# Ledger of designs, part 6: peptides against a protein of PDB entry 2AZE

Target 1, 148 residues: chain A of PDB entry 2AZE
Amino acid sequence: AQECQNLEVERQRRLERIKQKQSQLQELILQQIAFKNLVQRNRHAEQQASRPPPPNSVIHLPFIIVNTSKKTVIDCSISNDKFEYLFNFDNTFEIHDDIEVLKRMGMACGLESGSCSAEDLKMARSLVPKALEPYVTEMAQGTVGGVF
Target 2, 101 residues: chain B of PDB entry 2AZE
Amino acid sequence: GRLEGLTQDLRQLQESEQQLDHLMNICTTQLRLLSEDTDSQRLAYVTCQDLRSIADPAEQMVMVIKAPPETQLQAVDSSENFQISLKSKQGPIDVFLCPEE

## One batch from the design tools (peptide; made by RFdiffusion4, then SolubleMPNN)

Design b1_p8_4_s4 (from b1_p8_4 with R1S L4I)
Fold by OpenDDE base, seed 3:
Structure b1_p8_4_s4 (fold): chain B 148 residues (1-148), chain C 101 residues (1-101), chain A 8 residues (1-8)
Amino acid sequence: as target 1 above (148 residues)
Amino acid sequence: as target 2 above (101 residues)
Amino acid sequence: SSFINTLP
C-alpha cells in the first residue's frame, strides 16, 4: 500500500514535469518560427529593393522595447560611460522583449494563439524540421497536452 | 494489479519525456544554428514600421533598448513609482527612438 | 526612416 502511494506521488510529479516541458517546447517552436520568418521576410524585401536597408534604419536582435503614452513625461539619467540608465516616468509603462514584438508582428503566424489560417499553418510547418511538424499541427489545433 | 499498473505508467511516462526532450534538443539546435549564421544575424532586424505596427504611433511612444548580455534591468510600475533601472557590466547601453513620434 | 539615438 505504501509502495503504491509512493509511485502515485512520483507519477503525478512526472506528469507535471512533462506539462512544463511541453510549454517550454511550444515557446521554443514559436521562437524558431518567428526568427526564421523574420529573416525570410527581410531577405525577400532586400532582394526586391536591390539593396540593404539604410544604416540606422533598423534595429537588430536582441533588444527590448519600452512603450508608454506619448503624454508620459520621461526623465532619463545616464552615466558618463553609458553603463547605467535610470528612467523615471510619471505614468505606467510596458516592457516587451524582442520575441514578444515578433509575435505581435505576426512572425509566429498566429500559432501562439491558435489563430492560424491555412496559409499561416503552412508557413509555420515549412519553417521547422520535419520532426516538429506534427507538434506544430497540434499547437494550431490546441490539442497539445496529452502524453505521447 | 495496482502496483504493476503504476509501474507500467511510470515506464511509459519516462519514454514520453525522452521523446519530448529529443524534440526540445532539435528545436534548441535550430535556434543555435540561426544565431551562428552570419547571414541570419544580418537579416534579424526590425524597422520603425514594424514597431509602429505593434503600438499605435498616435498614442504610444516606443523606446528601443540595446544592452549587452547580463545587463541588469529593474522595473517598478506602481501607483506611486514608475521607474526603470539599467546596469551593464559588459559595455555601453544604447537607446533609440523611432522618428516622428 | 532612421532611428534616433537621442532621448528627450
Scores: peptide ipSAE 0.290, ipTM 0.920, DockQ to the pose 0.035
Fold by OpenDDE base, seed 5:
Structure b1_p8_4_s4 (fold): chain B 148 residues (1-148), chain C 101 residues (1-101), chain A 8 residues (1-8)
Amino acid sequence: as target 1 above (148 residues)
Amino acid sequence: as target 2 above (101 residues)
Amino acid sequence: SSFINTLP
């Protein structure tokens, strides 16, 4: 029946929207965990050192990184006011945002790849509100979206 | 029947989406609170050691770029062109390297 | 370690 066909279309539309929201939520959770974990780490480190790090020894978020082979030749053109940069490479490069850097640092506890130990999972859960803990568990198990 | 089943599915999907929205609101609120906390932002940094942990300085050159919001980034990575262009609207762009690089 | 700014 046409009515059923219409509802099938709507069902598929809603499923796709939910899928997108699930992805967004997972990323937000990872960001929260990564940020809080980073802050916690640095707070502890500074307490142990009894002082903050020297100003030029740290880079505050936000930032991006560009990496390439150390053999890559880079030509850099900069405007006088430093508002414009042009980098020319003679070989391939990679660009990563700060969140990806934090993930690779392990700040997201391996939750991003499902490589989460019991201790990592415990840490991850401790860095989110209670309401988000079940979802963190699902992410670790790779079972997000299983309700559909 | 089929119609009844589909109707039920749509109701269930609505409930599921509402749950997701709720969780997302909680999460975004937490992120906002972090953003508004001066001490947290002061502690939101990485070190050269951190960068070395993700890219071997013996093999890779790592460049850190701090650009103001709304900075335009254009990147081309092809066999004939390897280029990054940055254009800031709000202020100067800063680029950093680790000392060993 | 201190980061080196690519510009003065």
Scores: peptide ipSAE 0.136, ipTM 0.917, DockQ to the pose 0.035
Fold by OpenDDE base, seed 2:
Structure b1_p8_4_s4 (fold): chain B 148 residues (1-148), chain C 101 residues (1-101), chain A 8 residues (1-8)
Amino acid sequence: as target 1 above (148 residues)
Amino acid sequence: as target 2 above (101 residues)
Amino acid sequence: SSFINTLP
């Protein structure tokens, strides 16, 4: 009886660990798809233009985005060496990392929200190694949790 | 029995976790390859048009922050205080604005 | 469009 109880505790621990790893894997897949898709898009665009984009017209990863209403008053204090910044807002703001930006751009093909079209899913599958394709499919269907 | 069932469950969970680990290793390898490929990194960028699709500069002020690794970011977003503090130890922080036009 | 490396 006690042995069974111990094993049940262990089982629950392993289940939780697996759940966490599933979440991590999904995020890694989304990152991979988003990055590769972005690179592919830009490569194609540059090929069509026969030149890279002009300087200062692009922002390379990594970055973060801060956005707020244009009506928001922002006070900014910057150190002399630009090592320190302090922003004070009179209203709410949003912060987004580059990955989130890419997701909202559609670079993850809607896989992050399970809103993939057939073409989106095809693209997503094409951007991962073969071993990950089944998982991508399951993510699109929202059935990943059923595998484990 | 109960013991046998639990033992079998643990074995199955172990196999499942090993499969997850394998897939995660594949993913991390791919991400590493991307990070090490100079051409890929050169092409890893967004434009003003991209950012406008996320937050229209006509309605939202959009700042892009480029900070060195390990930069500290502190953000407070409450009814009483709205503040962002950045502190870099490895170099200057650059802040960019996406114009409306 | 080009990014502006300055704060208003």
Scores: peptide ipSAE 0.301, ipTM 0.921, DockQ to the pose 0.036
Fold by OpenDDE base, seed 4:
Structure b1_p8_4_s4 (fold): chain B 148 residues (1-148), chain C 101 residues (1-101), chain A 8 residues (1-8)
Amino acid sequence: as target 1 above (148 residues)
Amino acid sequence: as target 2 above (101 residues)
Amino acid sequence: SSFINTLP
């Protein structure tokens, strides 16, 4: 009886761990797709333009963005060496990492929200190793969560 | 019996987790390859147009912050205080804005 | 378009 109880506790622990790892894997897949898609897009664009973009016209990863209403007043204090910044806002702001930016750009092909078109899904699959394709399909269908 | 059933469940879960770990390893490997590829890193960038696509430039101001690793970021977003503090230890922090349309 | 660096 006690042994069974111990195993049930362990079972629950493992289930939670698996759930956590599933979430991590999904995020990793989205990152991979987003990065590769971004690189591919830019490579193609540069090839068509026969040149890279001008310096200072692009921002390389990694980065974060801060967005706020245009009506928000921002005071910025910068140290002389630019090692320290202090921003004061008079209203709320949002902070997003580059991965979220890429997702919003559609670089993850809508996989993050299960909004993949056939073309999106094709792109997503093409950007992952073969072993990950079934999982990408499940993500697109919203059927992730079962025991493998 | 109950014990046998639980034991079987645990074994099945272990196998499932192993499969999951395998997939995660594949994925992390791919990400490392991207990080190690100079050309990929050169091409890993966004434009002003990209940033404008994620937030309405007519309504939102978008600030881009490039900070070295291990930069300390402190953000307070409350009704009484709205503040972001950045402190780098490894180099200068760069902040960019998209030009107005 | 080119990004502009913020000024102190």
Scores: peptide ipSAE 0.165, ipTM 0.918, DockQ to the pose 0.035

Design b1_p8_5_s1 (from b1_p8_5, 4 letters changed)
Fold by OpenDDE base, seed 2:
Structure b1_p8_5_s1 (fold): chain B 148 residues (1-148), chain C 101 residues (1-101), chain A 8 residues (1-8)
Amino acid sequence: as target 1 above (148 residues)
Amino acid sequence: as target 2 above (101 residues)
Amino acid sequence: MKPLVLSR
């Protein structure tokens, strides 16, 4: 009985660890897809334009976005060396990292929300190594970790 | 029996975890390849049009913050306190405002 | 600290 209890504790421990790794893997896959998709999009766009975009018209990763209503009053102070910033808002704001921005742009093909069309899924699969394709499929179907 | 079942479960979980580790290694390798490829990094950008698709500058003020690694970000978004504090240790922070047009 | 100058 005690031996079984010990193994049950270990089982639960491993299950939790696996769950955490599954989440991490899914995020890594989304990042990979998003980055590769972004690069591919931009490469194609530049080829079509036969030139890169103006340097000041693009923002390279990494970055974060802060947005708030245009009615929001923002007081901003900056240190002389630009090492420190302080923003005070009189209303709510939103912060988004670059990965979230890419997801909202559709760069992750809707896999992040399970809203992946057939074409999106095809694209997603094409942007990962073969070994990851089954997992991408499972993500799209919402069946990741179903064996547990 | 119960013991045999648990033992088998643990073996299966071990195999599953090893598979996850393998897949994660593949992913991290791919991400490293992207980060180390100069051309990929050159193409890893968003445009103002992209930003407008996320938050329209006509309705929202959109700031883009480019901060060095290890920059500390403190954000308070409560009913009476709305604040963002940034502290970099490795260089200047750049803040860009997305134009409306 | 100084007032922030945003880049466009």
Scores: peptide ipSAE 0.066, ipTM 0.909, DockQ to the pose 0.037
Fold by OpenDDE base, seed 3:
Structure b1_p8_5_s1 (fold): chain B 148 residues (1-148), chain C 101 residues (1-101), chain A 8 residues (1-8)
Amino acid sequence: as target 1 above (148 residues)
Amino acid sequence: as target 2 above (101 residues)
Amino acid sequence: MKPLVLSR
C-alpha cells in the first residue's frame, strides 16, 4: 500500500541521518580526547621542566600544516597587510588540519583506527564523561553502527 | 501487520536519534568548556618536535599557517598546477617554519 | 603583492 511505501522511505531517511550523526559523534569524541590528552601532556611536561616552553618554540591551536619535499621550490607572494598569501610550488604538497596532526601524534590514543592497546583505551575512557565511555569502548572494538 | 511493524521501527529510530543527540550535546559542551578555559588554551600547543614526528624531517619541509576565522583557502594540486591561496577578512595571516629546517 | 622565495 502507498502508506507502507511512504513509511519505508521515511525509515530509510532516518537510518541515513542516524548514520551521519554517528560519524559526527565519533569525530567529536576524538577531538575531545585529543585536546584533553594534549593539554594533559603539556601540563605534565611544564611541571617537570619547572617552566613553560619558550614562546617561539610552540604553535598554539588552531593551525594548519603544509608539508612538501625539502627539494620543492616555494614562491610566496604576500600582501602588504599580510591579509593575502599566494604560494606557488613546483611539486606536490599536503595539507593537514590541527586535529589530523594530533591524531598522527597519537593524542587520540589510536581510537581513530580502532587500534587501541589496553593502556590506550584506559586513557581514552578517562578523558571523556561517563556517559560517553560505552561509545568509546564500541569505537575501540569497531562495533559502532548498531541502533540504540 | 506490515504497517504496525514500520510504525514501531520509526518510533525506535526516533528514540535512537534522540540518544545520539544527547551524546553529541555532551561532547559539544565539553569542547566549549575547553575553549573557554584559559589554562587549557594556554596548554593547547604542539612543539617543533611534535611536527618532526609526523613528517620525516630529513626529507620534508613543514610549514605552519595560523589564519583568522573565516579565512578563504584555495588549493590546487595537479600535474601542472601546485598552488595555495589564502585570503583573510579578519586580520593578518602568520606563517611559521621549524628553526632546524 | 610582494613575491618572496621561501628559504630553508
Scores: peptide ipSAE 0.051, ipTM 0.908, DockQ to the pose 0.042
Fold by OpenDDE base, seed 1:
Structure b1_p8_5_s1 (fold): chain B 148 residues (1-148), chain C 101 residues (1-101), chain A 8 residues (1-8)
Amino acid sequence: as target 1 above (148 residues)
Amino acid sequence: as target 2 above (101 residues)
Amino acid sequence: MKPLVLSR
C-alpha cells in the first residue's frame, strides 16, 4: 500500500511538471508566430512603400509599454548617464511587455485566446515547423492539456 | 494490479514528457534563429499606429521603454503610491512617447 | 530630461 502511495505521489508530480511545460510550449509557440507574423507584415509593407519607415517612427523589439490616463501627472527623475529612472504617478498605470503588445495587435492570429478563424489558423500553421502544427491545431481548438 | 498500473502510467508519462521536451527544443531553436537573423531583427518593430490600436493616445498616454538586458524594474501601484523605478547596469535607458493623433 | 516623442 505504501509503495503504491509513493508512486501515486510521483505520478501527480510528473503530471504537474508536464502541465507546466505545456504552458511554456504554448507561450513559446505564440511568441514564434507573433514575431514571424510581424516580420512578414513589415517586410510586405516596406516592399510596397519601396523604402523602410522613418527611423523615429518605429520601435524595435525588445521593449516594454507603460500607459496611463492622459490626465495622469508624471514626475520623472533621470540620472545624468540615463542608467536610472524614477517615475512618480498621481494615479494608476499599466505595464505591458512587447509580446503582449503583439498579441493585442493580432500578430498571434487569435491563437492565444482560441479565437482563430480558418484563415487565422492557416496563417498560424504556416509560421511554425511541421512538427509543431498539431500542437497549433490543438491550441486553436482548445484541446491542449492531454498527455501525448 | 494497482502497482502494475501505476508503474505503466509513470513510464507513459516519461515518454510524453520526452516528446514535449523535443517540441520545446524545436521551438526554442526557431526563436534563436530569429534572434540571430539580421533581417528579421531589422523588421521586428511596431509603429505608432500599432500602439494606438491597443492604447489610444486620445484616452491614454503611452510610453515606450527600451532598456539593456538585466535592467531592474520595480513597480508600485497602490492607492497611496504609484511608482516605477528602472536601474540599468549595461547601458543607458531610452524612453519614448507615442504622439497624439 | 523629457522622453523623446516619436514621429510619424
Scores: peptide ipSAE 0.083, ipTM 0.909, DockQ to the pose 0.036
Fold by OpenDDE base, seed 4:
Structure b1_p8_5_s1 (fold): chain B 148 residues (1-148), chain C 101 residues (1-101), chain A 8 residues (1-8)
Amino acid sequence: as target 1 above (148 residues)
Amino acid sequence: as target 2 above (101 residues)
Amino acid sequence: MKPLVLSR
């Protein structure tokens, strides 16, 4: 009886760990798709333009975004060496990492929300190794973890 | 019996976890390859147009922060205080504003 | 540190 109880505890522990890893894997897949899709888009755009964009017209990863209302007053204090910044706002702000920006740009093909068209899913699959394609399909269908 | 059933469950879960680990390793490998590829990194950028699609600069001020690794970010967002503090250890922090159009 | 007020 005690042995069974111990195994039940272990079972639950493993289930939770698997759940966490599923979430991590999904995020990794989305990052991979988003990055590769971004690179592919830009490569194509540069080829069409026959030149790269001006250096100061683009922001390379990694970065973070801070946005706030245009009405928000922002005070910024910067150290002489630019190692330290202090921003004071008079209203709320939002912070987004570059991955979230890419997702909102559609670089993850809507896979993050299960809003994949057939074309989106095709693109997503093309941007991952073959071994990951089944999982991408499951993500698109919302069937990840159904076996558990 | 009950013991045998639980033992079997644990074995199945172990197999599932191993598969997840394998897939995660594939993903991390791909991401590392992207990081190591100079051309990919050169092409890993967003434009002002991209940023406008996320937050309309006509209504929102959009600030882009590029900071070296291990930069400390402290943010307070409450009715009492709205503040972002950045402290870099490895180099200067660059801040850009998305132009309004 | 250098104070900077962002203008609108």
Scores: peptide ipSAE 0.050, ipTM 0.907, DockQ to the pose 0.043

Design b1_p8_5_s2 (from b1_p8_5, 4 letters changed)
Fold by OpenDDE base, seed 4:
Structure b1_p8_5_s2 (fold): chain B 148 residues (1-148), chain C 101 residues (1-101), chain A 8 residues (1-8)
Amino acid sequence: as target 1 above (148 residues)
Amino acid sequence: as target 2 above (101 residues)
Amino acid sequence: MKKLVLSR
C-alpha cells in the first residue's frame, strides 16, 4: 500500500536524523567534558601556585591553531587595524580548533577515542550532569548507536 | 499488520529522538552556563606547554589565532597554493607564537 | 609585522 510506503520513507528519514543527532550529542558531551576539565585543571594549578599565570603566558578560548613545518616559509600581510590577515605558505599547513586541541591534551579523558581508563571514565562522568552519565558510559564502551 | 508495525516503529523513533533532544538540551545548557560564568572564562586557557604537547615547536611552527566572532577564515591547501586569509568585522585579530620559535 | 610571543 502507498501509505505503508510513505511511512517507510518517513521511518528512514527519522533514523537518519537520529543518527545525526547522536553524533552531535557525542560531540557536545566531549566539548563539555573538555572545557570543564580544563577549567578544573587550571583552577587547581592556580591554587597550588597561589597566583594566576602571567597574562601573556596563556591563551584564552576561543582560538584556532595553525601549524606547519619549521621549514615552511610564511609570508604574512597584516592590515593597519589588524582586521585583515593574509598568510602565504610555501608548503602545507594544518588548522585545528580549540576543541580539538583540548581533546589532544587529554581534556576529554580519552572518551573521544574510547581510550578511557577507569580513572578517566570516572573523571568524565563527574564532569557531566547525572542525566548524561549513562551516555558517557556508552561512549566509553563504544555501544552508542542503537535506538533507545 | 504492516501498517500497524510501521506506525509503532515511528512512535518508538519519535520517543528516541525526544530523548536525544532532551540530552542535547542539557548539554547546550551546560555549555551556555560555562560561557556565562566569568570565573570559568577566566580559567579557560591553555599554556605554551599545552601547545607543545600538540605540536612541538622544535619541529613545527605553531601560531595561535584569536579572532573576534564572525571572523571569516578562508584556507587553501593545495599543491599550487597554500594560503590563509582572515577578515574580521568586530575587532582586531591577534596572533601568538610559542617562545621556542 | 607584529607578532606576540607567549611568555614561559
Scores: peptide ipSAE 0.043, ipTM 0.906, DockQ to the pose 0.035
Fold by OpenDDE base, seed 5:
Structure b1_p8_5_s2 (fold): chain B 148 residues (1-148), chain C 101 residues (1-101), chain A 8 residues (1-8)
Amino acid sequence: as target 1 above (148 residues)
Amino acid sequence: as target 2 above (101 residues)
Amino acid sequence: MKKLVLSR
């Protein structure tokens, strides 16, 4: 009947919305883990060194990374006030945001790729509130996507 | 029946979405707490060593860009054009090169 | 604008 058809349309709509929220939640979890892990690492390092690193030796979030071959020629035009930059490359380049950098550093414990060891998973769980631990486990197992 | 099944499905999906919303709220709250904690923000940094672990400066040039919020970034990466344009409205843009050594 | 060639 038409009523059933309408409900099926609504069902599909809700399923798609849930899927989107699942993706968003996973990213939020990864960000939380990555940030907390980074802070923890640096805190420990500074404690061992008994001082913070020199200001010009570190890059604080947020940032983006641009990388290209060392053979790539780069021309840069900069406004006087440094509000505007134009980079011209003679070959391909890559752009990465800070979150991607943290992931590649292993700050998300390999959770982003489902490559968590038991120790990595333990670390990941320790960096989130208890309510999120089951979802972290599901992410590690690649079983996210089901209906709660 | 079909109608009863669909009705039940919708109820279950509603509960699932509410659970997701709850978890997302927990996450956003945690992230906000991190952003508001000055010590955490002070410790939220990477080093050149970290960058080398991602892209070897022996082979790749690594450039770091720190831009104020609302900065516009446009990138063209095609066979004919390789370009990055940055336009800030809230302050100067800082560019750093990761040294090889 | 000032043009710079980035060194590595």
Scores: peptide ipSAE 0.044, ipTM 0.906, DockQ to the pose 0.043
Fold by OpenDDE base, seed 3:
Parts: C-alpha cells; structure tokens; sequence
Structure b1_p8_5_s2 (fold): chain B 148 residues (1-148), chain C 101 residues (1-101), chain A 8 residues (1-8)
C-alpha cells in the first residue's frame, strides 16, 4: 500500500512537470514563429522598397510598450545618466512585452489562440523545423496533451 | 495489479517527457541561431505603423521603452497609485513615442 | 523631460 502511494505521488509530480514543459514549449514555438515571420516580412518590405527604413522609424527587439489613455496625465522624472526613470500616472496603464506585440500583430499566425486559417497554419508550419510541425498542428487544433 | 499499472504509467510519462525535452532543445537551438544571426537581428524590428495597429495613437498614448538587460521594472496599478519605475545598471534607458501623440 | 519621437 505504501509503495503504491509513493508511486502515485510521483505520477502526479511528473504529470504536473509535463504540463509545465508543454506550456513552455508552446511559448517557445510561438516565439520562433513570430520572430521568423517578422524577419521575413521586413526582408520582403525592404526588397520592395529597395532600401532599409529610416533608422529612427523602427524599434528593434527587445522592447517594452506602455499604453494609456491620451487623457492620462503622466509625470516623468529621469536621472542625469538616464539609468533611472519614474513614471507617475493619474489613471490605469497597460504594459506589453515585444512578444505580446508580435502576437497581436498576427506574427504568430493566430496559433496562440488556435485561430488559424488554412493559410495561417501553412505559414506557421513553414517557419519551424520538421520535427516541430506535428506539435504546431496539435496547437492549432487544441489537442496538445490529449494522450495524457 | 495496481503496482504494475502505476509502474507502466511512470515509464510512459518518462518517454513523453523525453520527447518534450527533445523538442524544447530544438526550439532553444533555433532561437539561439536567430539571435546570433546578424541579418536576422537587423531585420527584427517593428514600425510605427505596427504600433498603431496595436494601440490607436488617436485614443492611446504609446510609449516604447528600450532598456538594457537586467533592468529592474516595478509597476503599481491600483486606484490609489499608478506608477512605473525603471532602474538600469548596464546603461541608459531610451524612451520613444509615436509621432501622432 | 526630453522625449524621442519615432520618424514617420
């Protein structure tokens, strides 16, 4: 009885660890797809324009975005060396990392929400190594972890 | 029996975890290669148009923060306090705004 | 505070 109990505890521990790794893997896949898709888009755009964009017109990764209502009053204090910033708002704000921005731009092909068209899924698959394609398909179908 | 069943389950879970580890290694390798590729890094950018698609500058103020690695970010968002503090130890922090603000 | 504005 005690031996079975010990194994059941271990089983539950492993199941939880696998669940965590599945989440991490999905995020890594989304990051890879979003990044490669962004690079391809920009490469194509620069080729069409026959020039790179003006240097001050783009923001390179990594970055963070803060947005709030235009009516929000913002006070900012900056150290002389620009190493420290303090922002005070009179209303709520939102913070987004660059990966979230790329997802909202559609760079992850809607895979993050399982909202992929046939074309989106085709693009997503083309942006990962062959070994990851089955997992991308499972993500699109919402069937990841179905065997557990 | 019960013991045999549990033992078999643990073996199957071990195989599943090994598969996940393998796939994660592939992903981390791909991301590392992208990070080390100069051309990819040059092309890893968003435009003002992209930012407008996320938050309309006609309605929202959009601020972009470029901070060095290991920069500390603290945010408080409550009815009594709305604050963001940034502290870098590895260089200056740059802040950008969308032109239509 | 000096603010940097993205070019159009």
Amino acid sequence: as target 1 above (148 residues)
Amino acid sequence: as target 2 above (101 residues)
Amino acid sequence: MKKLVLSR
Scores: peptide ipSAE 0.046, ipTM 0.907, DockQ to the pose 0.035
Fold by OpenDDE base, seed 1:
Structure b1_p8_5_s2 (fold): chain B 148 residues (1-148), chain C 101 residues (1-101), chain A 8 residues (1-8)
Amino acid sequence: as target 1 above (148 residues)
Amino acid sequence: as target 2 above (101 residues)
Amino acid sequence: MKKLVLSR
């Protein structure tokens, strides 16, 4: 019947919305873990060194990374007030945000790929509120996607 | 019947979405707390060693761009044109390089 | 091009 068809359309709509929110939540969890892990690492390092690193030796979040072959020629035009930049490359380049950098550094404990060691999973769980731990476990197992 | 089954499914999906929303609220709250904690922000940094672990300066040139919020970024990466355009409305943009380059 | 070089 048409009534059932309408409800089926609505069901599919809700399933798709839930799927989108699941993806968003996973990304938020990864960000939280990565940030907290980074802060923890740096805090420990500074404590061991008994001082913070030199100001020009570190880059604070947020930032983006642009990388290209060392052989790539880059022309740059900058406005006087540095509000506007134009880069021209003679070859391909890559752009990465700070979150992706942290993931590649292992700050998300491999959770982004569902390839966590036992120690990585333990660390990841310790960096989130208790209510999020089951979801972290599901991410590590690759079982996220079910209906709550 | 079919109608009853679909009706029940929709109710269950609504409950599931509410639970999901709750978890998202918890997560966003944690991120906000991190953003508001000055000590955490002071410690939220990467080093040149970190950057080298991702892209070796011996093979790749790495630029770090720090731009104010709401900065517009336009990138074209095609066989005919390779370009990045940045336009800030809230302040100057800074560009950094690793010393190993 | 004005460049800022990070310290090691």
Scores: peptide ipSAE 0.045, ipTM 0.906, DockQ to the pose 0.036

